# Peptides against a protein of PDB entry 8BZL, part 141

Target 1, 228 residues: chain A of PDB entry 8BZL
Amino acid sequence: SYDRAITVFSPDGHLFQVEYAQEAVKKGSTAVGVRGRDIVVLGVEKKSVAKLQDERTVRKICALDDNVCMAFAGLTADARIVINRARVECQSHRLTVEDPVTVEYITRYIASLKQRYTQSNGRRPFGISALIVGFDFDGTPRLYQTDPSGTYHAWKANAIGRGAKSVREFLEKNYTDEAIETDDLTIKLVIKALLEVVQSGGKNIELAVMRRDQSLKILNPEEIEKYV
Target 2, 242 residues: chain B of PDB entry 8BZL
Amino acid sequence: SRRYDSRTTIFSPEGRLYQVEYAMEAIGHAGTCLGILANDGVLLAAERRNIHKLLDEVFFSEKIYKLNEDMACSVAGITSDANVLTNELRLIAQRYLLQYQEPIPCEQLVTALCDIKQAYTQFGGKRPFGVSLLYIGWDKHYGFQLYQSDPSGNYGGWKATCIGNNSAAAVSMLKQDYKEGEMTLKSALALAIKVLNKTMDVSKLSAEKVEIATLTRENGKTVIRVLKQKEVEQLIKKHEEE

## One batch from the design tools (peptide; made by RFdiffusion4, then SolubleMPNN)

Design b1_p17_1_s3 (from b1_p17_1, 11 letters changed)
Fold by OpenDDE base, seed 1:
Structure b1_p17_1_s3 (fold): chain B 228 residues (1-228), chain C 242 residues (1-242), chain A 17 residues (1-17)
Amino acid sequence: as target 1 above (228 residues)
Amino acid sequence: as target 2 above (242 residues)
Amino acid sequence: AAAEAERREANAERLFL
């Protein structure tokens, strides 16, 4: 029997494969996103790259377009599929609408993609959550989260992956208008939030910064250490 | 629960894909394959297990496949799955060449196959491929490259790595002996023999049981060469004298 | 058995980032 129905309702109304995909996300290393005033910052726990592995092939933060970047937690191969589909959509939007995507638009696209994999016969949910940050064409900074269900929301700050609970608890206490008053303070907030779960300090953190009208910048370790 | 062990493409309650893990375990029983990146080239070294006197075709290479003029791969795992995937790699590379009138970049070929592998972990009625691959290549973007991919559709770039039997021990040895920035193809060949001699479950390493391919650049062209048995014998002999 | 279990856990960890 080809049991094509992977994601089905339980008698009590649960979609267990979606819930279990959320457990897969918790196996991913921590990612954090913070929206500042004129900056968006993604921080991730660097998984210990094997000594002989090329670091360029082990990235949790990726650009979707010039104005949008994404961090993820969960299944690496699933993330690649989502990233590639999102990049194609960003380019398609530029060609058809003659403007870059809004951060909400691309988030909704990713969310709809994920949702279809919860409802389509013979497909399992994506085992990833994503933090999607960027600037709308009007210069407004945005942060969104999406999960395996295809649910998405806008956030001031959020975290995903194994340490997400502790990082969120930190952000709930420390995210204030004063804490994000400057770009540097916003970056410091992300670093401090990650340090709740990342051992060995700034060496195990990757930071991506996007400022208004600027391209995505990945901070080098020396730049990160200045904020620690 | 064993319930999740029998179904493909489902998450366990803990968020695990057991069929992918079991496919990776199956690869651990396959013959060892090594890849080493050097400054002046890249190599694959693979254990040859199927030495049958009654084989009609003298396969010059059982485990190393030329993909195009700029890339080769080695396989560890289910032979039938490996044949399907290596043929698909050749088709992808050829379609790209026809479409763009240039060779496919190494990483793009790897990712294209990895997307296929991933699909077999996400679409119902399919099992994961029981195959890991090492890829060697050259392109104008990154020069010499070594990649590894697994049944999950995950991949990574490597300076040196191992798949198949005793891969963990081999990777440990590679980590100890690999000198970053100083690795010549000659030293990489010596390292490959050293690691295979320790990781193959044989009393004595013989050239009949080892396949080695090198990828180099000569006069602005990629050269993929499978070493002759005599060349492998010389490498083994040199290692025994050290 | 312990080495096999450890290898399985290591394989599982490779799936996630």
Scores: peptide ipSAE 0.415, ipTM 0.805, DockQ to the pose 0.764
Fold by OpenDDE base, seed 3:
Structure b1_p17_1_s3 (fold): chain B 228 residues (1-228), chain C 242 residues (1-242), chain A 17 residues (1-17)
Amino acid sequence: as target 1 above (228 residues)
Amino acid sequence: as target 2 above (242 residues)
Amino acid sequence: AAAEAERREANAERLFL
């Protein structure tokens, strides 16, 4: 059976392990990314941290470099491998090219890594999708998505994980130039989009904001409640 | 489901890694291991199941391993897999020390092993390790730390947690009795005995069936101590008197 | 069997974030 092989095409041209890895992504909590005018925002559904678990060790949003951050959905251990590889590449690029990566460059690197794990019979696909946001050196805000196949595209707004369909449908209706006119409106758009799938409001949301010429800022719960 | 449980590194149609799930289930049959973080230290308490009179007593601990001067771990699962992973932890820690002339940070050691575990879930011809670990340590960055890792290569930091047999019940008891910010090592030891007494399938808790290690800081040095049987007996006795 | 199935589901949920 073709579905038992790690990297074999079905007669109809499907890579079942890639499709099944996409199903693994849907088991992850929702993540949303929105590109504003001079801001990029990542929002994630917080998985309920077990009582007595250290919240520091439960992160769905991470920095890849000073100008790039990523949210993921799917297998947590797989995400760690991708994050580590991406961070090494960001540092390598700074060393060899003497400039930070573009958001497209690091997305393409991650996508190429994922693609290689779909082609080698010795490897299964990564069970993760990622939203990659940041600023290029010219100050242009960028949002990319990549999936288990190694496909990537640029977006104005997108979502991944369990509630991604509902969040995308919301964004398709509500993403306008007016809705992203200010940083605060862009943040509000992300929160409203997440509230389509997240119960109990701001307590179950994590937000990360990167403004032009600023570092990644993770909002505290009190800051999030101001936008609700 | 049965079609996908026979192969080590494939997704099910639902996006599940059944071999990882089955490795986690196998750990549920292993002896109980507890970890508790206190303000003044961290401890591991483990059920000793293989008490045979002919075992050479030179093995001070069956389930608790010193990794370096600042870290120890406890294991639940397949013994052979545990031996491989604990050896790798020691090698990673030693290589780091040689390279950087400082001890490896606790979380970095945990993540390095978790990357190995993850690889055994992703690379062909490999099976998941049938082992969960609790790690205790101290470093200059975060002080006293407790981590748990599983066959998937996931890990997390904890104030208190349990792996192995009856782990869910143990975690529930820890959630009830653990006082955040007020936990002393003394109270943590008492809590460990309380939880083990309720979660071990034994009519009476005995010191021969329990291994306890504490990690403390004395004069700016980490001290890892395995409690003597007499010390464990005293802890059990105190619990029986309460 | 039901308890085993519940444990498997709980274990499966731990793999994902």
Scores: peptide ipSAE 0.429, ipTM 0.796, DockQ to the pose 0.790
Fold by OpenDDE base, seed 2:
Structure b1_p17_1_s3 (fold): chain B 228 residues (1-228), chain C 242 residues (1-242), chain A 17 residues (1-17)
Amino acid sequence: as target 1 above (228 residues)
Amino acid sequence: as target 2 above (242 residues)
Amino acid sequence: AAAEAERREANAERLFL
C-alpha cells in the first residue's frame, strides 16, 4: 500500500496534522524566552520529575552550539531528533564556513526541517515548538520561535507550551525597555512571567542565561531564589 | 475516532499519538522487569513466564540480554520486536567500538536506539515497537547507570524503575523502599525480590520464574553475571524469613 | 475501565516536556 500522505489539506484549507501537532505543543510544560540588551534568558517550567528519576536526563533547555541554545515544548523524542540535527548543522557550518552559525541561520535550518516533515509523504509533523536564543558573531542577542509548521519569527519575548497564553499576556504588559535595562532585571522578568503559570515558586523553574561572549549558564535553584 | 486508532504515526485532534499509547499499553501485559541502581553495581530482575517442560535447558536468559562487555538490557513487550531491537543495540555498540576503539558510552547507546524507536513513530508505513527496555551499564563518564526507554523513543535515567505488568505498583514500592546513597547491590537484590513477590501475577515466587543479572566492576573490568537458580532461591528464602 | 483510562493518560503525559 502506498504510504498515504499524512499531512493533507482539508476541504476548507486546513492542515489538520499541523494543527494537531500544535495541540501536542500545548501538552508540553511552559517555556519562556526574553531578549535583553546584552543577555538572552530561557525559563522553563520544571516537569515534576519522578522521585527516582535522574534529573540529568530530563532537560528542556539544551545547547545547540557555544553561541546558541534552545528550549522546546511538546514531544520529547521529537525534540531530541531536532536538537541532534541542529547540532550537526552547527558543527558542519563551522567546518564549511569557518564561523559559528547565526541564530537566524540555525532557526531557519530547524524551520526548514520541520516544514519538510509537513510536506513529505509518510512523515508526520514534529510535535514541538522551540525558542532559540543566542548571540550572533557581532554580539547581537537574538530570540526566535519556531512551531510544527516550520514558521519562524524573531521576538523580543515569547512563550510556548501549556501556559504560553498567560505568559505572553504578562510579557505584553511588562516587557519595557526599563524592564530589560540590566541583566538582573531581564532575569527577573522571565521569573515573574513564569510565576504566572508555575505553582510553588522558584523551585519549579529552570533558568538558562547566555551573555555576550559567555557560554550557556544554567542557574541553580539558589540563584533563582535570589530573583524571586 | 477509530480512524486515528488504525493509522500509524498520526496525531489525534488533541495532539496525541494513539498508536504509541497503545504500544505502551501492550507492554503492560508483558512480564515484569525491574532495574535497581546501587553504589557498587546495578541489577536487572525479570519475570520468566515461558516455562515449558519441553524447552531445551534455557542456558540464556529469556528477558536479559548482554549488549556488550559494559551493558545489558531487559525487555518487556513483543518478543519479535525485542529481538530486533536487542540485535540493533549490539550492532550499534560494535560499530562504535570499531570506529572509536573504545566502548560506546551507555547513554549514547540508549539514545541511538531511541532515535530508531522515534523514527517508527514519525515515518509512515511503520508501527511503533511494542517494547520497553531497561538498560544497565557502566562507563567512565557516569559510572553505573540505569535507563528506561519506551515505544515513543523517550528515555530517562533512573535509580530504580519497573516496566511490564504491574509496573506502576512496583514503582510505588521502589519509591517507598529505595534509600538514596545507601543502596548496596546486596540490598538492591533484596529489594528486587520484595517488589517482584508483590507485583508478579504468581501465587508464590519461585527461582524458576525469576531471572536476575548483576553488573559490577572487578579489577577495573565490568562483570555481567546472571545469577544461578540456587542463588535466586537463597534470595527468596531470605525474603520469606524476614 | 477507569484504571485503564488513567494509565493511558499517564502514558500520554510521559511523551511530553
Scores: peptide ipSAE 0.441, ipTM 0.829, DockQ to the pose 0.743

Design b1_p17_1_s3 (from b1_p17_1, 11 letters changed)
Fold by OpenDDE base, seed 5:
Structure b1_p17_1_s3 (fold): chain B 228 residues (1-228), chain C 242 residues (1-242), chain A 17 residues (1-17)
Amino acid sequence: as target 1 above (228 residues)
Amino acid sequence: as target 2 above (242 residues)
Amino acid sequence: AAAEAERREANAERLFL
């Protein structure tokens, strides 16, 4: 019997609700993150927006602060809760510490939030994974991933969601120092990685770029087509 | 007292939230509600199912609720859940007005309720709300707006959409007939009647079975108006003559 | 039954991004 109230260990030592939350992440569209030399790039598979839906209200990439952005895969409503809490923490940190958060700090905050929802009685895990990218105050580009368990790691490149396996296999083969030597090459690597799983080319891709000392830039479709 | 095991909405082995899906299914059996955004206004049209002869002649709106001076909503699903959510919307809007001395932006009101809905899908001892809402509003940031929210706490902005019974068919018709940039409120009203006539589970569309509200701007003020039965009857008659 | 199953799948897909 699935214990309907609590994330508990099975007799064989599994946390089924955490594993099932990881299955929920796989229902999300693909997201990819790549750390370049002086750039971080997020790419996402666009979910088909209904013809009459406002695209403004359908976002898979969001800013957490001026120096940090996040892409997610999984439950949209769960993601909104995590994003809002992370934004509040970023602002609180600026107020109390007088510096922006490090990418590691905010990742650890999100991871700790997720972990608490795996251990708290009467709560289900968050059905989301996230790619968190940005710059530390020293200008170092960072990429982190976090999953429903509250585990987090630093990456050079990674992917989450439905096509994540294929995208990771591509990145494992193609992520080299030469492939990230320039900002444009780094962007091109992300596009190529997404094209492993995205049908109909650049029209179904959203790209976000953050350069050192610059705000998050969402590329328009015409800008994306120049890299294809 | 056996503590009732606090039922939590949990993931299935496939990563599904079945209680949320079942709440959405229950809404599919509710009376049809549609919303259409026009250049000069926004409207809600809803099926009135409870026509009781003993109801006092004061045609109150069964499904359309004024939230504040700039927003209204329509509901599909469990009536008791809808009452709780519409009251919460009014309270959120009022608290914001008191705190900031300005009306709550439309999307912020929608989001605040959606965070409540989401919480009912994640916390133990709670079930999802069996309600979807359409929101119409005006604010200084985005002008006229139409939103839809579901039991998951997900929401989206729309040019036109439908919830409740035959919503998929209604959305398909709206996609065919909705002309972006050319939609007047008058044309939107005609489209609403056309769609309801095809999607309501009735032999003939009648003014007693339809509620319509419009939201417009007059002299820099928002005007929310529920159409009189005679006005709805004229719209139906005009549609029958076309 | 088939229409109900299709509607359930469509509802499920709406939850995810």
Scores: peptide ipSAE 0.408, ipTM 0.765, DockQ to the pose 0.750

Design b1_p17_1_s4 (from b1_p17_1, 9 letters changed)
Fold by OpenDDE base, seed 1:
Structure b1_p17_1_s4 (fold): chain B 228 residues (1-228), chain C 242 residues (1-242), chain A 17 residues (1-17)
Amino acid sequence: as target 1 above (228 residues)
Amino acid sequence: as target 2 above (242 residues)
Amino acid sequence: SAEEEKRREERRERLFL
């Protein structure tokens, strides 16, 4: 029934619900991803967790598998659905193919999931963008972005959420081979990029680092302050 | 734009889900529910609005539901929606127990329901549930836990929180008086009474209008107990003497 | 009231991460 169609083309060819879902992403706090030489770094603006809220349950960065992690911006509940589906797919891939997913593969899976929700009658788009980082089995660092439309691209560096424009402008100017020459420099680049939009320095930043053949490491505030 | 107000699962031009926001607004008119996490237990305290003389007070809990042996919840919002969701929680918990031969972890039960709530915000022909829930529980992974979920399918863990009428004022009071790491169940009960006394638009707090449940561990077992009216009266009396 | 509007805004903000 056409009456159940939520995402339809306008006469001028726009998918308004997809565009509006992109506006929902802008309501999210800023997330940044940077691909270094042998490192991938995710940085996020910490939302002020309510004083009595358990920080454990407020995460903007999550692991999808041992070799892949994701930051998102937008509707938190929507993100949980995507994350869970992605995690299941990562495990399924390990069982069926006997290898971990490539970062591209899981990104494409997420993108396809999002796209289906833009085309299925009676479903609205996901109100999230994601930065997906990790290492392929050959040790190549990867960064991808997905949006509510199901579009995805590989990036050297990118940002999503409310401050994404300013952060991207910073990254466009400052992402050089010299700026990512070392792991520490790459981390510094992410911090500097976030500081364009985040107030009060390192206290409001969460950083996740993944190195080749290493698990996701969330930096503590003291570790972050060393780079500020 | 009023056009976006009527459709349940559409984004506004600003990226808002108005029906979810309206559902959350509706919950603000429901009776107050409090949750407080202590070192030695967790509690729910809820405003009882439906007082009828013919109700069996011994077994009747209007807003607090036992979910399984290790979890309970309190609800704020549309009663019919709450009944559906609490039943679903029980079913999810039982299915998990049957499948894995162990109780469902607290957060997993909360998440499972939140996925259902989220679906009602994303699938056409459905409206959001007009219900927020507080969950209390114990599991071997995290011990005592308190969660809150809303119509969006979002949830979070809390040390203390409030839903329903005057929830913002209650949360402010909890923020002031909650002592992290030092909260005993006894102090949590006292705090709950204090907050309810100020949050409920009643001149005098009565035990008839307050439901309290505690979740504790005794001899390696979870004990969920709804306080008797006399026990609540004693707590109120103690508060009035302070 | 201004306070009610602030509360509504806070609720809206909690929907997004």
Scores: peptide ipSAE 0.364, ipTM 0.780, DockQ to the pose 0.659
Fold by OpenDDE base, seed 3:
Structure b1_p17_1_s4 (fold): chain B 228 residues (1-228), chain C 242 residues (1-242), chain A 17 residues (1-17)
Amino acid sequence: as target 1 above (228 residues)
Amino acid sequence: as target 2 above (242 residues)
Amino acid sequence: SAEEEKRREERRERLFL
């Protein structure tokens, strides 16, 4: 009976709708984030675009602000809502506080939004997890993850979506200070991590790179092939 | 009352939104709608199923709706839901025009409606809209555009696509015959007729059962035109002669 | 049919990114 209700506690203390939303995330394509020394990198598995579909309308990585970008896994429509809210908050913060958001701040905002949708009557949880990366105003690179529950944590590296377990296992073994010593090595680490789950090699990978004091750069396929 | 909360679209144990999937299934039973993007225009072609002799002919198009001067849409699914959504599209477009003194960009209009659709999948006491839409439009940012949206609030841009009955077969045919970069509006019209002739469960395609609209640019203005029955007849005849 | 089920699966997969 509780499985068919709004987000309520089961007798054993579970929030089934939140857990089920986490299962929705696992149906999303894989995304990986890695924090380097002076770089943050997001990598995503490209979903196979239908032959006649416009690729520009299929985006798994988006900018939230000049200093923050996000990759998500799960329900595409839900992600759009979260992205829009986050973008508005980033702009609002610039206007009211006269500084860009910290990566932690915007992550907390997104997390709070998600949490409210787990507690509000007549709302289901968001079926998305997000990797949020960027730079704070002090130049510190940050990586956060948030899930449907509204929990969030800071990470050195993490993954979300269908291949997340395998990617995390790879990162746990291969994320070292030496592996992120340079920007190029950090990018290579992300690619290698994605290749654990992505079929057909580099053609099915999208990479976004943000360096200190630089805007988000989406790498083209030729640039990605240099790291493979 | 607590009973209305039980009508929320909820996740299954597997992370599925069954009400959204069921809405999509319902759309599969609706009349076929095609959209094709060409270099010099974009078109919608829709199956007209309700040919009732007592329908007032004042209804120029059953399935194709003009949204503003630069956009039109076709609908597959529940008619009442379609009417609500098409009205909302018009309102959104007008509000934008009033606020910004320029037409709403095509994708922004699509996304605005998709956000509404998404909300009906997330908020309690609401069911998903049983409607998929094809949007055709022109704007200064991307030129001619074709979009598809579904009950989930997901959307995508397309060169050619189909919704409604036999949509999968239609999409397969479009994939075979659509020539990227070489598609004229004339060739797109011919392709639309070809696909409809094969996907509509009719022995012969008739002009009375097909609605076609084209969106073109003439003298720096968008022109949305619903083809006359005679024009559709000519297209059908031409196809039969090939 | 198996083809119809495949089409349903493809539609379901489009919900997720």
Scores: peptide ipSAE 0.367, ipTM 0.786, DockQ to the pose 0.628
Fold by OpenDDE base, seed 4:
Structure b1_p17_1_s4 (fold): chain B 228 residues (1-228), chain C 242 residues (1-242), chain A 17 residues (1-17)
Amino acid sequence: as target 1 above (228 residues)
Amino acid sequence: as target 2 above (242 residues)
Amino acid sequence: SAEEEKRREERRERLFL
């Protein structure tokens, strides 16, 4: 059966394991990314943590470097592998090139990594999509998305995970130059987009904000409520 | 759906890894292991199933393994897999110590093993490890810690948790009785006995069927101690009197 | 049982973020 082979094309040209890995992504909670003028914002649906679980160990948003952060949807363990490799590459780049990675560079690295796992019979695809945001060294805000296939694209705004379709539909309607005119408006746009799929408002949203020449900031619930 | 369960490295049409799920199911048949974090320590309590008359009287721990001076773990699942993973944990910890001249942080050790576990879910020709682990430890970064990892290579920190047989019932009991910020090691031990008494498939809880280890700090040093049978008996007796 | 299946689903859901 073609659906059982990792690297075999179907008669119609499909890579079923890649498509099925994309279905794994849909089991993840929603993440949204928006590029503003001088800000990038990641918003995620906060998955319910078990009562006795330490919340610090449940992270959907992570820094790859000082200028790059990532949100993912899909298999948590797979994400950790990708994150670690990306972090190593970011550090390696700093050492070898003496500059931080561009957001495109690290996205391409991650994408190439994912692609290699679609072409080897000894490996299954990664069951994750990622939104990668940050600033290039020239201060340009960037947003990229990667999927299990190793495809990547630059976006103004995008979403991944369970509610991604609804969030994207919202963003397609509401992403305007006016809607991202200020940092606060950009943050509000992300929150409004997430509220299409997230119940109970700001309590179930995690927001990460990166401004030009600033470090990644995770907003606390009180800060989020100011935008709701 | 079951047509995809024969291969370890394939997604189902729904994006599921059935071999990982089946490995997790296999762990449900293993003996119960509990972990409880307290303010002044952390403990592991494990069901001892292999009570054989021919076992050496110097019975240490069947299911609780010291990893280094600051960490221990308990295992639920396939014994051979557990031995491999616990050995790997020790090696990782020693390599880190050698390299950095300081003990490996607890979460880093857990993560290192979880990366190995994950690899066995992604690379061809490998099966998932049929083992879940509870880790207890202390480090200077987070103090006392409790972690759980599963065959997927996922892990999390916990205040209290359970793996193995009847783990869901145990977790429910822990959720009811665990008081955040007020848990002493003494109360944690009592809670462990209470939960094990209800979740173990035994008519009566006996000290021979339970292993308990505590991790504490004394004079700036970590102390990992496996409770003696008499100490466990006393805990059981106290529970029966309540 | 329905409860066992619920528990299995909860475990499966933990695999994903």
Scores: peptide ipSAE 0.373, ipTM 0.825, DockQ to the pose 0.628

Design b1_p17_1_s4 (from b1_p17_1, 9 letters changed)
Fold by OpenDDE base, seed 2:
Structure b1_p17_1_s4 (fold): chain B 228 residues (1-228), chain C 242 residues (1-242), chain A 17 residues (1-17)
Amino acid sequence: as target 1 above (228 residues)
Amino acid sequence: as target 2 above (242 residues)
Amino acid sequence: SAEEEKRREERRERLFL
């Protein structure tokens, strides 16, 4: 039986399911990524964890490999599938090529996966956007974004999710070479950007920092408050 | 619009998956299931609705299923869907044990099933499973654990939670009465009875209408025990005296 | 009820991060 195409073109040339998946992303809490000189920073709005929920099981930032991490906005269950596939690919690449993935490589892999779900019969698009950050083996910091369509681009700074528009407007005004001159200034820029949409200050922000030749570090609330 | 409601799980113009939401609504009509994490154990308490005299009592539990030696679950929703998912959980757990010669970590079992659930929300020609699950377990990594999963393939760890009928009211009560760090299995059992008494649409709570299972550690082994009717009666009596 | 609708909304919000 020919499974009916889920994602089809409208008469005006739009892919409705892709556009609607982008609306699903907007229901996610805000995530921001900034590339510094020798640092990449991800910041996310902490969703109000229900009382009695284990916070360990609620994560918007995850490692894909030692040199790559990702923040996402949108459907949590969809994100888990993408993350798992990406992690497997990172490990496979290490085994077959004997080097870690470049940030571009793994982004392209994720983007290709998403794109296939927009074109395959009987599959809906993934309801997630992702910010992918890390370091290439040459020590170059990278930031990429991918959308439900499977498009991806490199960025200096970007935001996804509910407050993304306001955060992007802030970043467009405030992202300068001076603003990212140091690691601390870069972190401060991310926090300031998130504070445009996050209420109650540093308590509702989660930050992940990756420095050159260092593992992913999740900042604790006390560390975040030093930058507020 | 009805156009997005009747077909394969697709996004609405607002970015919603209506079929997943409708599956969750179906679960709201199922019998209540509670899970409570304590310092010395974890429990499941479930409403028993189908008491037929001709049912062979061999069904020790209508809603609580042993998955392996270290885990059990309770289900709310479509019975046939629940049977498929519980069987899959058992198979996943056994395959892991065979491959690694150790029990599957609790969260890994939960996530494995959640990936299956998610697939049924993304692939055409399939509907979401109309089932939510509560999982109780013990492993060497995190000790006693309680998880909840829904038709979307989302899951979370909990100290206490509820699925099924009147779940929101139950969760509200749990938030009020659950004391973090001070919860014993004994107090958890009392809390379970208290919440069930208020959330079940019955004039009086009876032991025949309630299933309770506890998971504890004894001599370095996990013990999963379904409470006997007499034990449940004693818990109910104690609650009525308070 | 407004409370039931709020609860449904909270459940819907849990689908998204």
Scores: peptide ipSAE 0.380, ipTM 0.799, DockQ to the pose 0.599; fails the geometry check

